# Designs tried in a protein design run: peptides against a protein of PDB entry 4XPM. Part 197

Target 1, 160 residues: chain A of PDB entry 4XPM
Amino acid sequence: VMLHSKNVKGFLENTLKPYDLHSVDFKTSSLQSSMIITATNGGILSYATSNNDVPKNSINEINSVNNLKMMSLLIKDKWSEDENDTEEQHSNSCYPVEIDSFKTKIYTYEMEDLHTCVAQIPNSDLLLLFIAEGSFPYGLLVIKIERAMRELTDLFGYKL
Target 2, 67 residues: chain B of PDB entry 4XPM
Amino acid sequence: DIKGTIAFDTHGNVIESTGVGSQRIEDIGDLSKVTLDAEGFAQVQGDSLLVHLYKRNDITLAVYTSA

## One batch from the design tools (peptide; made by RFdiffusion4, then SolubleMPNN)

Design b2_p29_4_s4 (from b2_p29_4, 13 letters changed)
Fold by OpenDDE base, seed 5:
Structure b2_p29_4_s4 (fold): chain B 160 residues (1-160), chain C 67 residues (1-67), chain A 29 residues (1-29)
Amino acid sequence: as target 1 above (160 residues)
Amino acid sequence: as target 2 above (67 residues)
Amino acid sequence: MYNENFMDELNKELDQFIADGLAAIKAKF
């Protein structure tokens, strides 16, 4: 199976979409960022952001990328700690899930004013990471990332 | 006569909230402990509002009404 | 690799759940 960078980028951009319900008056913001990072070092392999109104190579773009790198590393570190902590794995911030017989966990983390959610792509060295505003409900964020992971079967078992 | 809604998961985390429900997220702790009937329904009196509960597929919907 | 409509479908599914729940509650009470 051939994995193309454009396909991954497009996928991540797709995950940014807000939710808009019509049965009730409920609408979210777009995700701030969506990333695939390495579980080993927190390195960003691909990312998408909702704030694309920044000229390329601008100071603002550099700052935004640097912020993503920092967030990626921090979340990776906390994820690694929790994966070695039985108590944290049984908290309300951890969701064990199974996708096509593959087991993984979804973690929710509050990072300053942001709501984040991270999950290991099953049997892989990769993490999927969503970053949203504080108004984005965690329960919805979890549902969103689980659904997204179900579309990444080509990355299941991917090793660096 | 819906005044608001809360949908939440089995971990007590919000999926959606509207109206007065957005101001009553703290109710989830108690609502999650309510015994539902065989069809997944319950009705709970909460101060001046009545809360109607429906649970299906690990998602609980709480609907706030005046009566 | 992926279904391009997967997020739209999820949005629709959640909306349908809420709608169904509202209808069910209305019928029950």
Scores: peptide ipSAE 0.731, ipTM 0.956, DockQ to the pose 0.846
Fold by OpenDDE base, seed 2:
Structure b2_p29_4_s4 (fold): chain B 160 residues (1-160), chain C 67 residues (1-67), chain A 29 residues (1-29)
Amino acid sequence: as target 1 above (160 residues)
Amino acid sequence: as target 2 above (67 residues)
Amino acid sequence: MYNENFMDELNKELDQFIADGLAAIKAKF
């Protein structure tokens, strides 16, 4: 089954949901944004944002999108560097994971005051990228993105 | 009574924190080095609080109590 | 096609882990 753009958008929107525990009093904010970008140049293929207060087609929306483009490019560049750096791959910011026999890595990056994590969709030219507030714990981000990638099997092996 | 909690992964990154645990994230470095028993438990006396540890499936839960 | 409830399920799983851990600790100590 081919994953349509609308389905991808809905998927990314689902990842924005805040984490809310009931066993203890713990709740996070929503993710600021969730994106699928190209590993080649950080181009955004699909994205979702929790900021719904910006009017559509407004200059503020354009600026917001431009900011996402900037962040995606920066994170892609950092990811590319780390993928070519053995030491960085063994750092505490890198989580090697295996999903259905496919190996990939999850990287956590601090971007200004934001917490981000990025992972290559297995055997693909695509990256999944989460951007959250600084209060969002990295351990939880990693768990979230790993779980999310497990739902993107249709994109495994996707080449541009 | 529970004063707070911290759950953290094998990299020492926080998964959740509550109460006094939110103020003691720096404890993870030491807590991660504590030897657990065969069932995955340990008890550590902290500065003023007792820390109860439980690890399963690569997640460690630390529970802070007064006693 | 993805499971539309995947985030809710993850939330539930982690919540259950914490609950189980709390109960286990209570029983242990």
Scores: peptide ipSAE 0.732, ipTM 0.955, DockQ to the pose 0.822
Fold by OpenDDE base, seed 4:
Structure b2_p29_4_s4 (fold): chain B 160 residues (1-160), chain C 67 residues (1-67), chain A 29 residues (1-29)
Amino acid sequence: as target 1 above (160 residues)
Amino acid sequence: as target 2 above (67 residues)
Amino acid sequence: MYNENFMDELNKELDQFIADGLAAIKAKF
């Protein structure tokens, strides 16, 4: 198994793609951000954002990255709490899923005006995290992250 | 003619919505309780609109029509 | 490592589901 940082970055960038249906008049915005973070401390391992029009090392870029770090930590903390709460695991905000006989859970969390979802990569110390605008439907967000996880089999069982 | 659509999952969360469906997300609670036939279909009378339901692979599609 | 078209395929699959559902409903009712 080969895992390169550039490959992961490219993968996350692909997850940003919006949905656009022609059978009905429905389209979404791109994801605001897509991240792989550590389940232990909420540290960002890799990330992609739709707002790439910011000059590198600018104040705006720093602020955006810092905001991602804050959101990552908050979501990780809530995820950790829910993993130890049976009631939360049976709410409509929790989706138990099975990928190739590996079990995991997808959680949806509202963060201010944003819609987010997070899932532990099966048997790993890593979380996949999507951040979208408030108009992005949760059901679609869940389908999206579940499909994305199916492409990350190389990370199943990854331990820090 | 179709006036709108809602697609939703088994948790009652929206997958897509269009037209009048976007303004009737609250209908999902009741629509999710409707008994479907053996082929996964049902028809429900709403206010002034008919709602046609189709469910397959844990996704329910609701189509709003005038008739 | 991964299928580079996985998001496009998912978009297509969802679109096809909606199209099939619309056609099925039209045929049923």
Scores: peptide ipSAE 0.731, ipTM 0.955, DockQ to the pose 0.837
Fold by OpenDDE base, seed 3:
Structure b2_p29_4_s4 (fold): chain B 160 residues (1-160), chain C 67 residues (1-67), chain A 29 residues (1-29)
Amino acid sequence: as target 1 above (160 residues)
Amino acid sequence: as target 2 above (67 residues)
Amino acid sequence: MYNENFMDELNKELDQFIADGLAAIKAKF
């Protein structure tokens, strides 16, 4: 695999950028977090966060990382359940998509007051996960994650 | 004289909203069922506002006006 | 590996879609 950890980190940081229209007065916040996690255990392989005000190695940073670990595990579990549930795959929260002839699904999940979406990187053991504020529209979140996945072709078929 | 907008996808999820559109997200349920003409347009009279619809590439844009 | 401008391009594409839609609606009605 040619994709190195530093390159992935930079990629995830790019996905945090807010959506800003000029044709109409519409602008979102930055994504709270963007992560690549394992589909098997929900372990975080790489992450980026818009919260840059947390001092390194502080208690707040540790708590933040622990929170991300918790969310990633919860979302992985929900994703796993839905992948085995035909009814959930036909709900409005599931988007079947095809990228370069590879099929995958995008799921949207409300986590407390946060808006999240997750998608399996095609034919891989990896999930891409976006976490946003509750004001971030789900339709836009889905479009963002689909576009992001199209840039991760090097990870297609990646197995742990 | 645009009072607001809503753009939404085929699942009824919002892509963007502005003005009065931000306060009328619940309209998507009904707007998604409106039959469009051959060019992808429709016009729907709401309560006091007129809604203009345009759909292309699985995205529907709703524009709210007073007339 | 990846296009570093992919998010900016998406933003531009969606903005253009909205602009085109507004213009189309104005021309239609």
Scores: peptide ipSAE 0.731, ipTM 0.955, DockQ to the pose 0.837

Design b2_p29_5_s1 (from b2_p29_5, 11 letters changed)
Fold by OpenDDE base, seed 4:
Structure b2_p29_5_s1 (fold): chain B 160 residues (1-160), chain C 67 residues (1-67), chain A 29 residues (1-29)
Amino acid sequence: as target 1 above (160 residues)
Amino acid sequence: as target 2 above (67 residues)
Amino acid sequence: SRSTFMDELNKELDEFIKEGLEAIKKKFF
Protein backbone atom coordinates (compact mmCIF):
# COMPACT_ATOMS: atom_id res chain seq x y z
CA VAL B 1 0.00 0.00 0.00
CA MET B 2 1.40 3.34 -1.07
CA LEU B 3 1.00 6.47 0.99
CA HIS B 4 -0.56 9.23 -1.06
CA SER B 5 -0.58 12.86 0.00
CA LYS B 6 -4.14 12.55 1.30
CA ASN B 7 -3.25 9.51 3.34
CA VAL B 8 -0.24 11.27 4.81
CA LYS B 9 -2.37 14.25 5.78
CA GLY B 10 -4.84 11.98 7.54
CA PHE B 11 -2.00 10.19 9.29
CA LEU B 12 -0.59 13.46 10.60
CA GLU B 13 -4.02 14.55 11.77
CA ASN B 14 -4.29 11.37 13.81
CA THR B 15 -1.00 12.14 15.53
CA LEU B 16 -2.52 15.35 16.91
CA LYS B 17 -4.72 13.39 19.33
CA PRO B 18 -4.18 14.11 23.01
CA TYR B 19 -3.44 11.52 25.65
CA ASP B 20 -6.11 10.91 28.26
CA LEU B 21 -5.35 8.41 30.98
CA HIS B 22 -8.01 6.95 33.24
CA SER B 23 -5.80 5.01 35.65
CA VAL B 24 -4.61 8.39 36.92
CA ASP B 25 -5.93 11.88 36.38
CA PHE B 26 -3.64 12.86 33.52
CA LYS B 27 -4.60 14.49 30.24
CA THR B 28 -2.58 16.40 27.66
CA SER B 29 -3.49 18.98 25.10
CA SER B 30 -3.53 18.14 21.42
CA LEU B 31 -0.34 18.67 19.48
CA GLN B 32 -0.22 22.11 17.94
CA SER B 33 1.17 20.72 14.72
CA SER B 34 2.57 17.62 13.07
CA MET B 35 4.71 17.80 9.93
CA ILE B 36 6.79 15.90 7.45
CA ILE B 37 9.61 18.10 6.19
CA THR B 38 12.68 17.66 4.03
CA ALA B 39 15.96 17.09 5.83
CA THR B 40 17.80 19.11 3.19
CA ASN B 41 15.92 22.41 3.15
CA GLY B 42 13.29 22.11 5.86
CA GLY B 43 10.52 22.39 3.31
CA ILE B 44 7.10 21.24 4.46
CA LEU B 45 5.75 18.33 2.43
CA SER B 46 2.68 17.76 4.60
CA TYR B 47 1.30 19.14 7.85
CA ALA B 48 -1.63 19.09 10.25
CA THR B 49 -2.60 21.64 12.90
CA SER B 50 -5.10 21.84 15.72
CA ASN B 51 -6.28 25.24 14.51
CA ASN B 52 -8.81 24.09 11.96
CA ASP B 53 -11.24 26.88 12.76
CA VAL B 54 -9.16 29.49 10.96
CA PRO B 55 -10.89 30.68 7.79
CA LYS B 56 -9.27 29.55 4.56
CA ASN B 57 -7.07 32.09 2.80
CA SER B 58 -7.31 34.44 5.76
CA ILE B 59 -4.42 36.46 7.10
CA ASN B 60 -4.45 34.30 10.21
CA GLU B 61 -4.04 31.15 8.15
CA ILE B 62 -1.18 32.67 6.18
CA ASN B 63 0.54 33.76 9.35
CA SER B 64 0.07 30.31 10.84
CA VAL B 65 1.62 28.60 7.83
CA ASN B 66 4.48 31.08 7.75
CA ASN B 67 5.14 30.43 11.42
CA LEU B 68 5.28 26.69 10.75
CA LYS B 69 7.72 27.28 7.92
CA MET B 70 9.94 29.32 10.18
CA MET B 71 9.89 26.75 12.97
CA SER B 72 10.53 23.85 10.60
CA LEU B 73 13.55 25.63 9.15
CA LEU B 74 14.98 26.41 12.57
CA ILE B 75 14.49 22.86 13.79
CA LYS B 76 15.97 21.40 10.60
CA ASP B 77 19.04 23.59 11.04
CA LYS B 78 19.46 22.52 14.66
CA TRP B 79 18.96 18.87 13.67
CA SER B 80 21.59 19.18 10.95
CA GLU B 81 24.07 20.65 13.40
CA ASP B 82 23.43 17.91 15.96
CA GLU B 83 23.82 15.15 13.37
CA ASN B 84 27.38 16.42 12.92
CA ASP B 85 28.07 16.86 16.64
CA THR B 86 29.05 13.80 18.67
CA GLU B 87 28.57 15.63 21.96
CA GLU B 88 24.99 16.59 21.16
CA GLN B 89 24.19 13.03 20.14
CA HIS B 90 25.15 11.89 23.65
CA SER B 91 22.99 14.44 25.46
CA ASN B 92 19.68 13.70 27.14
CA SER B 93 18.00 15.44 24.21
CA CYS B 94 18.93 12.63 21.82
CA TYR B 95 17.25 9.21 21.74
CA PRO B 96 18.86 6.58 19.52
CA VAL B 97 16.18 4.13 18.43
CA GLU B 98 15.89 1.12 16.18
CA ILE B 99 12.78 0.31 14.17
CA ASP B 100 12.71 -2.95 12.21
CA SER B 101 16.51 -3.03 12.09
CA PHE B 102 16.68 0.59 10.92
CA LYS B 103 18.52 3.02 13.16
CA THR B 104 17.46 6.63 13.67
CA LYS B 105 17.52 9.34 16.34
CA ILE B 106 14.84 11.37 18.07
CA TYR B 107 15.79 14.88 19.19
CA THR B 108 13.87 17.10 21.61
CA TYR B 109 14.14 20.87 21.25
CA GLU B 110 12.73 23.76 23.23
CA MET B 111 11.40 26.40 20.86
CA GLU B 112 10.48 29.47 22.87
CA ASP B 113 7.66 28.18 25.09
CA LEU B 114 6.93 25.15 22.90
CA HIS B 115 8.09 21.56 23.22
CA THR B 116 9.20 19.94 19.98
CA CYS B 117 10.68 16.68 18.83
CA VAL B 118 12.04 15.64 15.47
CA ALA B 119 13.22 12.38 13.97
CA GLN B 120 14.61 11.30 10.64
CA ILE B 121 12.43 8.71 8.97
CA PRO B 122 14.89 5.81 8.66
CA ASN B 123 17.22 5.96 5.67
CA SER B 124 15.20 8.79 4.12
CA ASP B 125 15.48 12.48 3.27
CA LEU B 126 12.45 13.18 5.45
CA LEU B 127 11.94 14.34 9.02
CA LEU B 128 8.87 13.86 11.19
CA LEU B 129 8.25 16.86 13.45
CA PHE B 130 5.87 17.30 16.40
CA ILE B 131 5.17 20.66 18.01
CA ALA B 132 3.35 20.82 21.34
CA GLU B 133 2.66 23.25 24.15
CA GLY B 134 5.18 23.60 26.94
CA SER B 135 3.00 21.53 29.24
CA PHE B 136 3.40 18.44 27.05
CA PRO B 137 6.01 16.16 28.68
CA TYR B 138 9.09 15.39 26.59
CA GLY B 139 9.15 11.73 27.56
CA LEU B 140 5.64 11.25 26.31
CA LEU B 141 6.41 13.23 23.16
CA VAL B 142 9.30 10.88 22.37
CA ILE B 143 7.14 7.78 22.87
CA LYS B 144 4.52 9.33 20.63
CA ILE B 145 6.84 10.10 17.73
CA GLU B 146 8.53 6.70 17.91
CA ARG B 147 5.17 4.97 17.65
CA ALA B 148 4.21 7.21 14.75
CA MET B 149 7.39 6.38 12.85
CA ARG B 150 6.66 2.67 13.21
CA GLU B 151 3.56 3.30 11.11
CA LEU B 152 5.52 5.02 8.31
CA THR B 153 7.44 2.04 6.97
CA ASP B 154 6.36 2.94 3.44
CA LEU B 155 8.53 6.05 3.70
CA PHE B 156 11.63 4.24 4.91
CA GLY B 157 14.39 4.81 2.40
CA TYR B 158 12.52 7.59 0.61
CA LYS B 159 14.93 9.82 -1.29
CA LEU B 160 14.15 13.17 -2.90
CA ASP C 1 -3.57 7.35 50.09
CA ILE C 2 -1.87 8.25 46.83
CA LYS C 3 -0.87 11.90 46.77
CA GLY C 4 0.59 11.90 43.27
CA THR C 5 2.58 10.10 40.59
CA ILE C 6 5.47 10.60 38.20
CA ALA C 7 6.38 8.37 35.29
CA PHE C 8 9.72 9.05 33.60
CA ASP C 9 12.04 7.49 31.05
CA THR C 10 15.72 6.55 31.19
CA HIS C 11 16.71 10.07 30.14
CA GLY C 12 14.91 11.56 33.13
CA ASN C 13 12.17 13.08 31.00
CA VAL C 14 8.60 13.05 32.26
CA ILE C 15 6.00 10.80 30.67
CA GLU C 16 3.16 11.70 33.05
CA SER C 17 2.72 13.47 36.38
CA THR C 18 -0.22 13.95 38.74
CA GLY C 19 -0.92 15.52 42.11
CA VAL C 20 2.11 16.31 44.22
CA GLY C 21 4.24 14.57 41.61
CA SER C 22 3.68 17.47 39.25
CA GLN C 23 5.32 19.73 41.83
CA ARG C 24 8.26 17.43 42.46
CA ILE C 25 9.71 16.88 39.00
CA GLU C 26 13.12 17.77 40.43
CA ASP C 27 13.01 14.49 42.38
CA ILE C 28 13.65 12.54 39.18
CA GLY C 29 17.37 13.20 39.40
CA ASP C 30 17.64 11.41 42.73
CA LEU C 31 15.00 8.78 42.02
CA SER C 32 16.80 7.68 38.86
CA LYS C 33 19.85 6.80 40.95
CA VAL C 34 17.98 4.55 43.39
CA THR C 35 18.96 0.88 43.27
CA LEU C 36 15.96 -1.31 42.52
CA ASP C 37 15.50 -4.89 43.66
CA ALA C 38 15.40 -7.87 41.30
CA GLU C 39 11.71 -7.29 40.61
CA GLY C 40 12.15 -3.59 39.85
CA PHE C 41 10.91 -2.08 43.12
CA ALA C 42 12.24 0.37 45.68
CA GLN C 43 10.90 2.54 48.47
CA VAL C 44 12.40 5.91 49.37
CA GLN C 45 11.55 8.35 52.14
CA GLY C 46 11.12 11.90 50.93
CA ASP C 47 10.73 15.13 52.85
CA SER C 48 7.26 14.32 54.12
CA LEU C 49 6.11 11.69 51.65
CA LEU C 50 6.99 8.09 50.95
CA VAL C 51 7.96 7.32 47.35
CA HIS C 52 7.31 3.89 45.87
CA LEU C 53 9.19 3.00 42.69
CA TYR C 54 8.43 0.44 40.00
CA LYS C 55 10.44 0.10 36.79
CA ARG C 56 9.60 -2.02 33.77
CA ASN C 57 10.39 -1.63 30.07
CA ASP C 58 12.63 1.40 30.69
CA ILE C 59 9.80 3.34 32.35
CA THR C 60 9.90 4.19 36.04
CA LEU C 61 6.69 4.86 37.94
CA ALA C 62 6.94 6.80 41.19
CA VAL C 63 3.96 6.83 43.55
CA TYR C 64 3.85 9.35 46.39
CA THR C 65 1.97 8.46 49.57
CA SER C 66 1.72 9.75 53.11
CA ALA C 67 2.32 6.28 54.48
CA SER A 1 -15.37 3.31 15.46
CA ARG A 2 -12.00 1.80 14.63
CA SER A 3 -9.15 2.54 16.98
CA THR A 4 -6.09 4.25 15.56
CA PHE A 5 -2.49 3.61 16.47
CA MET A 6 -2.64 6.65 18.74
CA ASP A 7 -5.66 5.23 20.53
CA GLU A 8 -3.79 1.98 20.99
CA LEU A 9 -0.77 3.77 22.39
CA ASN A 10 -2.99 5.67 24.81
CA LYS A 11 -4.50 2.39 25.96
CA GLU A 12 -1.11 0.72 26.31
CA LEU A 13 0.23 3.55 28.45
CA ASP A 14 -2.90 3.55 30.58
CA GLU A 15 -2.62 -0.19 31.13
CA PHE A 16 1.04 0.16 32.07
CA ILE A 17 0.24 2.75 34.72
CA LYS A 18 -2.62 0.61 36.00
CA GLU A 19 -0.41 -2.46 36.22
CA GLY A 20 2.29 -0.46 37.96
CA LEU A 21 -0.12 0.86 40.54
CA GLU A 22 -1.38 -2.63 41.28
CA ALA A 23 2.14 -4.00 41.46
CA ILE A 24 3.16 -1.31 43.93
CA LYS A 25 0.05 -1.99 45.98
CA LYS A 26 0.85 -5.69 46.19
CA LYS A 27 4.50 -5.03 47.00
CA PHE A 28 4.22 -2.34 49.65
CA PHE A 29 0.63 -2.14 50.90
Scores: peptide ipSAE 0.719, ipTM 0.951, DockQ to the pose 0.622
Fold by OpenDDE base, seed 5:
Structure b2_p29_5_s1 (fold): chain B 160 residues (1-160), chain C 67 residues (1-67), chain A 29 residues (1-29)
Amino acid sequence: as target 1 above (160 residues)
Amino acid sequence: as target 2 above (67 residues)
Amino acid sequence: SRSTFMDELNKELDEFIKEGLEAIKKKFF
């Protein structure tokens, strides 16, 4: 099945779901945002947010989108720097992973009071980006984005 | 009785935490250095709590109980 | 099914914790 724009939006919306364990009393909040952005310019190709109660075309919606654009650009810049820095790639915030024989890296970045996680979709010009509240554990965030990446095989090798 | 739990990965980052475990995140540094037995278990005496470790598939579960 | 890949991951993590708790109980308690 081909992953088209509508399917991508729905995919990202699914990634927003919180985790709720029953074996122990542990529950997370929903992700604030989930995005696919370009690795070149940090442009947002698709996004989902947990705050959908904002009227369309309102000033609040515009400000929200602008904030996402700013965060995506900042994270893309940091990611780009780290991809050109061998020392940063060996830091504790970098997770080398292999998905279906494709190698990629998952980075965790703290953005003010938010916990973020970004990963290059294997062999592509695209990044998957999760933004969560500070209460969302980084270890869980990494596991979450890795699983999500495994579902995006249609985008592997995508070039702009 | 279980007083709390911490699950963490090989980078020392938290996957989940509950109870007193949520207040003992700094213990991960020491817990990650503990030598496990052949079955993946260890028991470590804390200050007033006993920590029981279980590791499988690069995830470590720490369970806090009364000493 | 109604279960998504995120639901599956949630279930996998929950099962891991459950198995770990039982293993620790058997080992130490």
Scores: peptide ipSAE 0.720, ipTM 0.951, DockQ to the pose 0.659
Fold by OpenDDE base, seed 2:
Structure b2_p29_5_s1 (fold): chain B 160 residues (1-160), chain C 67 residues (1-67), chain A 29 residues (1-29)
Amino acid sequence: as target 1 above (160 residues)
Amino acid sequence: as target 2 above (67 residues)
Amino acid sequence: SRSTFMDELNKELDEFIKEGLEAIKKKFF
């Protein structure tokens, strides 16, 4: 079974869900954005955002999309640099993980006041990218993106 | 009487925090160095609060109490 | 309807915290 554009969009929208505990009084905001981008150019293949109250074709919508493009490019660049830097791969900002015998890495990056997390979909030319508010804990963000990747087996090995 | 909690991973990054724990994220550095017993527990005295630690599956839960 | 993977993760983490709280209670209180 292959994930199509519509299914991917819905998947990313599901990742936006906030974390809400009942055992203790803890609740996060929704992710600001969730994206699948190319590892080569940082181009956005699919995305979901919690800020969907902007009128279509408005200048605010254009600015929002442009901001996503810019952040995607910046994070892709940082990811690319780290993938070519052994020391960065052993830093505290890098989480080596293995999913179904496939190895990948999860990186956390602070983007101004935002908390971001990016990971290469195993054996693919694609990156999964989460953008959250500064109040969203990094440890939880890492757990979320790992679990999300485990649900994207259809994209494992995807080459552009 | 629980005053707060912090859950954190092996990298020292927060998973959740509540109460006084939300104001004591800097404690993770020291808490991560605490030696746990064979069952994954430890108790640490810190200022006026007592910190109770439980670690399982690379996640540490710290519970702050007054006693 | 079934829970999504994010719902499942939320539940797992919540259960972990709950188990930890109970374990700490049993151990120290």
Scores: peptide ipSAE 0.721, ipTM 0.951, DockQ to the pose 0.617
Fold by OpenDDE base, seed 3:
Structure b2_p29_5_s1 (fold): chain B 160 residues (1-160), chain C 67 residues (1-67), chain A 29 residues (1-29)
Amino acid sequence: as target 1 above (160 residues)
Amino acid sequence: as target 2 above (67 residues)
Amino acid sequence: SRSTFMDELNKELDEFIKEGLEAIKKKFF
């Protein structure tokens, strides 16, 4: 089974949904952005954003996309550095996880006032990246991205 | 009467927080070190609040109540 | 389902918190 581009886009759009608990009075904002990027260059293969109020082909849209490209590159670079840094892998910002016998790591990074979370899709050249507002708790962000990765088994082992 | 809650993971990162819990995120450092009983519970005295702990599946729930 | 997995996770977390609250209530109150 192959995951088509439009299916990936829809998947990422679904990940934008906020959490709304009823057992306690707790609700998050939507994710600002959700992306699948290359681990090699940080290139964006697919993305979704909650700020869809920008007209298509406008200068504002171009700027927003460019901002995502910049964020992707920065996070990819940080991820690459941490993958080669034993100390960073043992910090509380790194979560080793196993999905269907595949091992990967989830990293949390604060980017200015934003909370980000990135993880390599198991055995692939792809990274899943969530960008949220600073009010979005990191622990919840990690749970969210782990569950999302479990739905991306078609991309496990994907090589560029 | 619950004054607030914090749920946090084994890395000390917040999953959810409400009420006074949202103002006491710094408590996680100490709460994570509390020894739980065989059923996963503990009760600790804060400043003016009691903190009731329950841990299951690597998630700790802290419930703040009046002392 | 990819169209509902986030909703399912939301429900699972909510149920966990609910269970925890009830457990604490039973234990201490």
Scores: peptide ipSAE 0.719, ipTM 0.951, DockQ to the pose 0.914

Design b2_p29_5_s2 (from b2_p29_5, 10 letters changed)
Fold by OpenDDE base, seed 1:
Structure b2_p29_5_s2 (fold): chain B 160 residues (1-160), chain C 67 residues (1-67), chain A 29 residues (1-29)
Amino acid sequence: as target 1 above (160 residues)
Amino acid sequence: as target 2 above (67 residues)
Amino acid sequence: SRETFMDELNKELDEFIKEGLEAIKKKFF
């Protein structure tokens, strides 16, 4: 099974769903954004945002996309730095994980007032990136992105 | 009579928080150091609240009660 | 599945909390 552009978009949209517990009174906001970006240049290959009330081709949409581009580049840069920094890889902001015998790392980054989480899709030139509000707990973000990564096996080993 | 909860991972990052737990995230540092029994439980007295701990699969659940 | 994995995760975590609450109840109350 091959992941096509529409499938990837739909996948990312699914990741936006809020976390809502019933055993206790806990509910998060939706993720602000979910993206697949290139690890090389931080270019956005696919993205989904929770703010879909913006008219198509409007100035607000353009600004929103531009903001995502900026954030993706910044996060890619931070990720790249950390991938070359052994100390950062052993911080509490780095989660080494293994999915189907493929190793990758999940990083949490605070970007201004936002909580972000990024992980390299195993053996690929791609990063999965979640952006959430500051109220979204990091531990949950990590669990969420790890679970999402497990559904992206079709992209494992993807090279640009 | 639960006053709140915190669930956190092995890195000390929050997974969920409710009630008074949401206001006591800083407790995680100390709670993570508590020695659990063989079944994964512990009970810790913290100021006016009692904290009940349960850990399974690298997730710790802290439940705050008055007693 | 790719269509339900987030719901599944939500359910799994909810079940964990539920089980933990019950376990704590049984242990301490």
Scores: peptide ipSAE 0.727, ipTM 0.954, DockQ to the pose 0.848
Fold by OpenDDE base, seed 3:
Parts: sequence; C-alpha cells; structure tokens
Structure b2_p29_5_s2 (fold): chain B 160 residues (1-160), chain C 67 residues (1-67), chain A 29 residues (1-29)
Amino acid sequence: as target 1 above (160 residues)
Amino acid sequence: as target 2 above (67 residues)
Amino acid sequence: SRETFMDELNKELDEFIKEGLEAIKKKFF
C-alpha cells in the first residue's frame, strides 16, 4: 500500500501530540516538528510543526521552513557520520531496534537547545526525524519514534 | 508520601520525572548500577531521601520518599 | 491504529507507571 502525501502529513501531525500522564503529574510539550527526510540529502519529503500560528505564504513561514531544511540537513549529516562510526553506535545515544524482523537504529542528538531523534525507516532511503524542546526527555522521545516507526511499514524498503 | 519519581531506560535516559525526581536526574548514573532482586526491586538510601526501584520491560521506575 | 497510535502509546506508558507504583507500594510500603 502506497502512502500519499496528505496521509503522511496527517501521520506526522499525530506524532506531535504531547505525552500526558495521569498516574503522576507529568506532561510534555508538543513536538516542535516531525519530518520524513531523505537519507541521501536530507531533503524534506513531508513535515508537521506545532507552530501553526504562522500565516501561510508569509515571510515567517518561509523562514521557518528554511530553518527546518537546515536542521534536517545537519541531522542527516550527523546520522551519516554515526552510521560509519562503530564507537558512536555503541554510545548511549544510539538505540538498535528491530521491527518486524527489520533492524534499524534510533539516534538522539542535541541541537542547540533542542532535543532531536532520528531513525532510518527499515531498509529504506528515508529517515524519520523528531524535534522537541530541551525539556522533552530523550528516553520518551526514543519510545515515541520507535512506536511511530512501527506504523510506517508501508515505507519499509522504500528506495529513492 | 511520594516526593517524586523518575522513569528511565536502559541507556540512562529519562522517560518521565516528577517532583524531587526532576531535580535528581543525576542520580540515574548510580541508580542504573544498583543490583535488583529477582523480582526487579531495590531500595537505596540517597541523602535525605529513600529511593525505591522497580524495573520491568527495560524501564526502571524510581520513587523518592522521605527516609 | 494509524490514527490513534500516539494515544495508545500514552495510555500504555501511563498504565506502566501506574503498575509500577502499585508494585513498589506492595513491596516496600
């Protein structure tokens, strides 16, 4: 089954939802951004952002999108480096995971004051990328992206 | 009676924190090294607070109470 | 499901914490 652009957009928007516990008083902010990017060039195929207050086609929107493009490229570059670095793959910032017999890795990266995590969609040329505020715990971010990855089986094996 | 909580994964990264736990994130380094019993529990004295540990499914929950 | 997976995860984690709290209470209190 092929995912269409609007379906992917809606999926990414769902990932923005904050984590809210009731057993204890704990609630996060929404993710700042959620993206699917190319592993080759860091190009954004689809994205969602919690900053929906920016008017469409405004200069501010253009600037925000450009910022996302820059971040995605930087994270892709770091990811590429780590994929070729055995030591980095054994750090606490790397989570080897297996989904439906497919192996992939989740990386966490500090980007200025933001918390980010990225994972290659299994056997694909695509990366899933979450960007959150610095108050968003990394462990929760990893769990979140892993769960999201499990819902993207249609993109497993996707090649550019 | 609970003063705070921390939940963290096997990499020592926080999943959630509340109360005094939010101010004790640095404790994870030591807490992760604590040997748990066969049921996944441990109790550790931490300065003026007592820390109760429970681990299941690769997630450790630390509950802080008064000593 | 694709539409509710984040809500499901939130619920699962909340239930885990709840179960853990009860387990600790039973063990130590």
Scores: peptide ipSAE 0.726, ipTM 0.954, DockQ to the pose 0.878
Fold by OpenDDE base, seed 4:
Structure b2_p29_5_s2 (fold): chain B 160 residues (1-160), chain C 67 residues (1-67), chain A 29 residues (1-29)
Amino acid sequence: as target 1 above (160 residues)
Amino acid sequence: as target 2 above (67 residues)
Amino acid sequence: SRETFMDELNKELDEFIKEGLEAIKKKFF
């Protein structure tokens, strides 16, 4: 079954969920944003945000979307640079992973006071991007995005 | 008598932290170098606290106790 | 599943921590 645009939106909304452990007193905030963007231009194909109470067509909504566009572009540019930098690929901010025999990399980036994580969907022209508050641990963010990518096999090999 | 916890990955990045562990993230650098036994355990003195380590599946759990 | 994978991951992590705590308790306490 193919993953259509509406299904992708719902999927991204699900990724926003916070973690709440009971074995220890630990819980996170929801992700601020979750996006699928193009690896070439950083264009947003689909996105979800935790702040859904903003009135539609309001100035606040427009500003929020514009901010996402800017962040996605900046992160895409940084990702592109790192994909051509062997040294950066061997830093602690890069996680080589294998999903169903497909290799990809997960990168963590600090964007101002936000914690971000980005990964190329295997063999595709698409990037999955998570944006979280600075209190969201990077190790957990990496685990989260890896698990999410494992559920996006329909997009493996997707070319624009 | 658990005072806090830290869980971290092989890159030294935090997965979770609680209690005093949240204030001792800098310990990960040293904790990651500790030699574990065959079952994945170790015990290390950290300031006035004891740190109990357990590693499985590339995740290390550190538990801080007073004794 | 795609509908519950985040909840599943939350549960898996919680179980890992729980198991680790019990293992440490058994080993050292």
Scores: peptide ipSAE 0.725, ipTM 0.954, DockQ to the pose 0.864
Fold by OpenDDE base, seed 2:
Structure b2_p29_5_s2 (fold): chain B 160 residues (1-160), chain C 67 residues (1-67), chain A 29 residues (1-29)
Amino acid sequence: as target 1 above (160 residues)
Amino acid sequence: as target 2 above (67 residues)
Amino acid sequence: SRETFMDELNKELDEFIKEGLEAIKKKFF
């Protein structure tokens, strides 16, 4: 089974959805961005953003894309550092998880006023990256990205 | 009468918060250390509010009440 | 499913909170 670019884009768009509980009065914002990036260079293979109210080819659109590129690179660098740091892997910002017998890790990173979460797609050269507003709680963000990864089995083992 | 709630994971990170719970995120540090009974419950007196704890599947729910 | 997994997660979390509230009510109230 293969995921086409359009299918991946649609998947990422679905991950943007906010959470709205009815048992208690709790509702989140949508994710700002959801991306699949390379673990090697932080290159963006696919992305979705909730801030699409920008004219095409405008300077604001360019700035937005450039911002995503910058954030993806920064987060990839931090992830790479942590993957080579035993202490960081045992920090409270690292969630070891197992999906279908594949081990991976979920990291939470504060990026300025944003809450981010990144995880390596099991046995792949790809990272799944969520970027949310500071009001989006980290615990929920972690649960969200873990669930999302469980739906990306087609990308398990993907090598560049 | 419920005044608020906090749900948090084993890392002490928030999953959801409402009411007074949203203003008492710092309580998680202490609440995470509370010994629960065999069924996963505990009750803790916190200043003017009473906190009721329930933990299942690595998620702790804290419910704040006046009594 | 891939199209509904976020909605499913939302529902699961909501159900957990609901169950927790009921459990606490039964235990303490």
Scores: peptide ipSAE 0.727, ipTM 0.954, DockQ to the pose 0.868

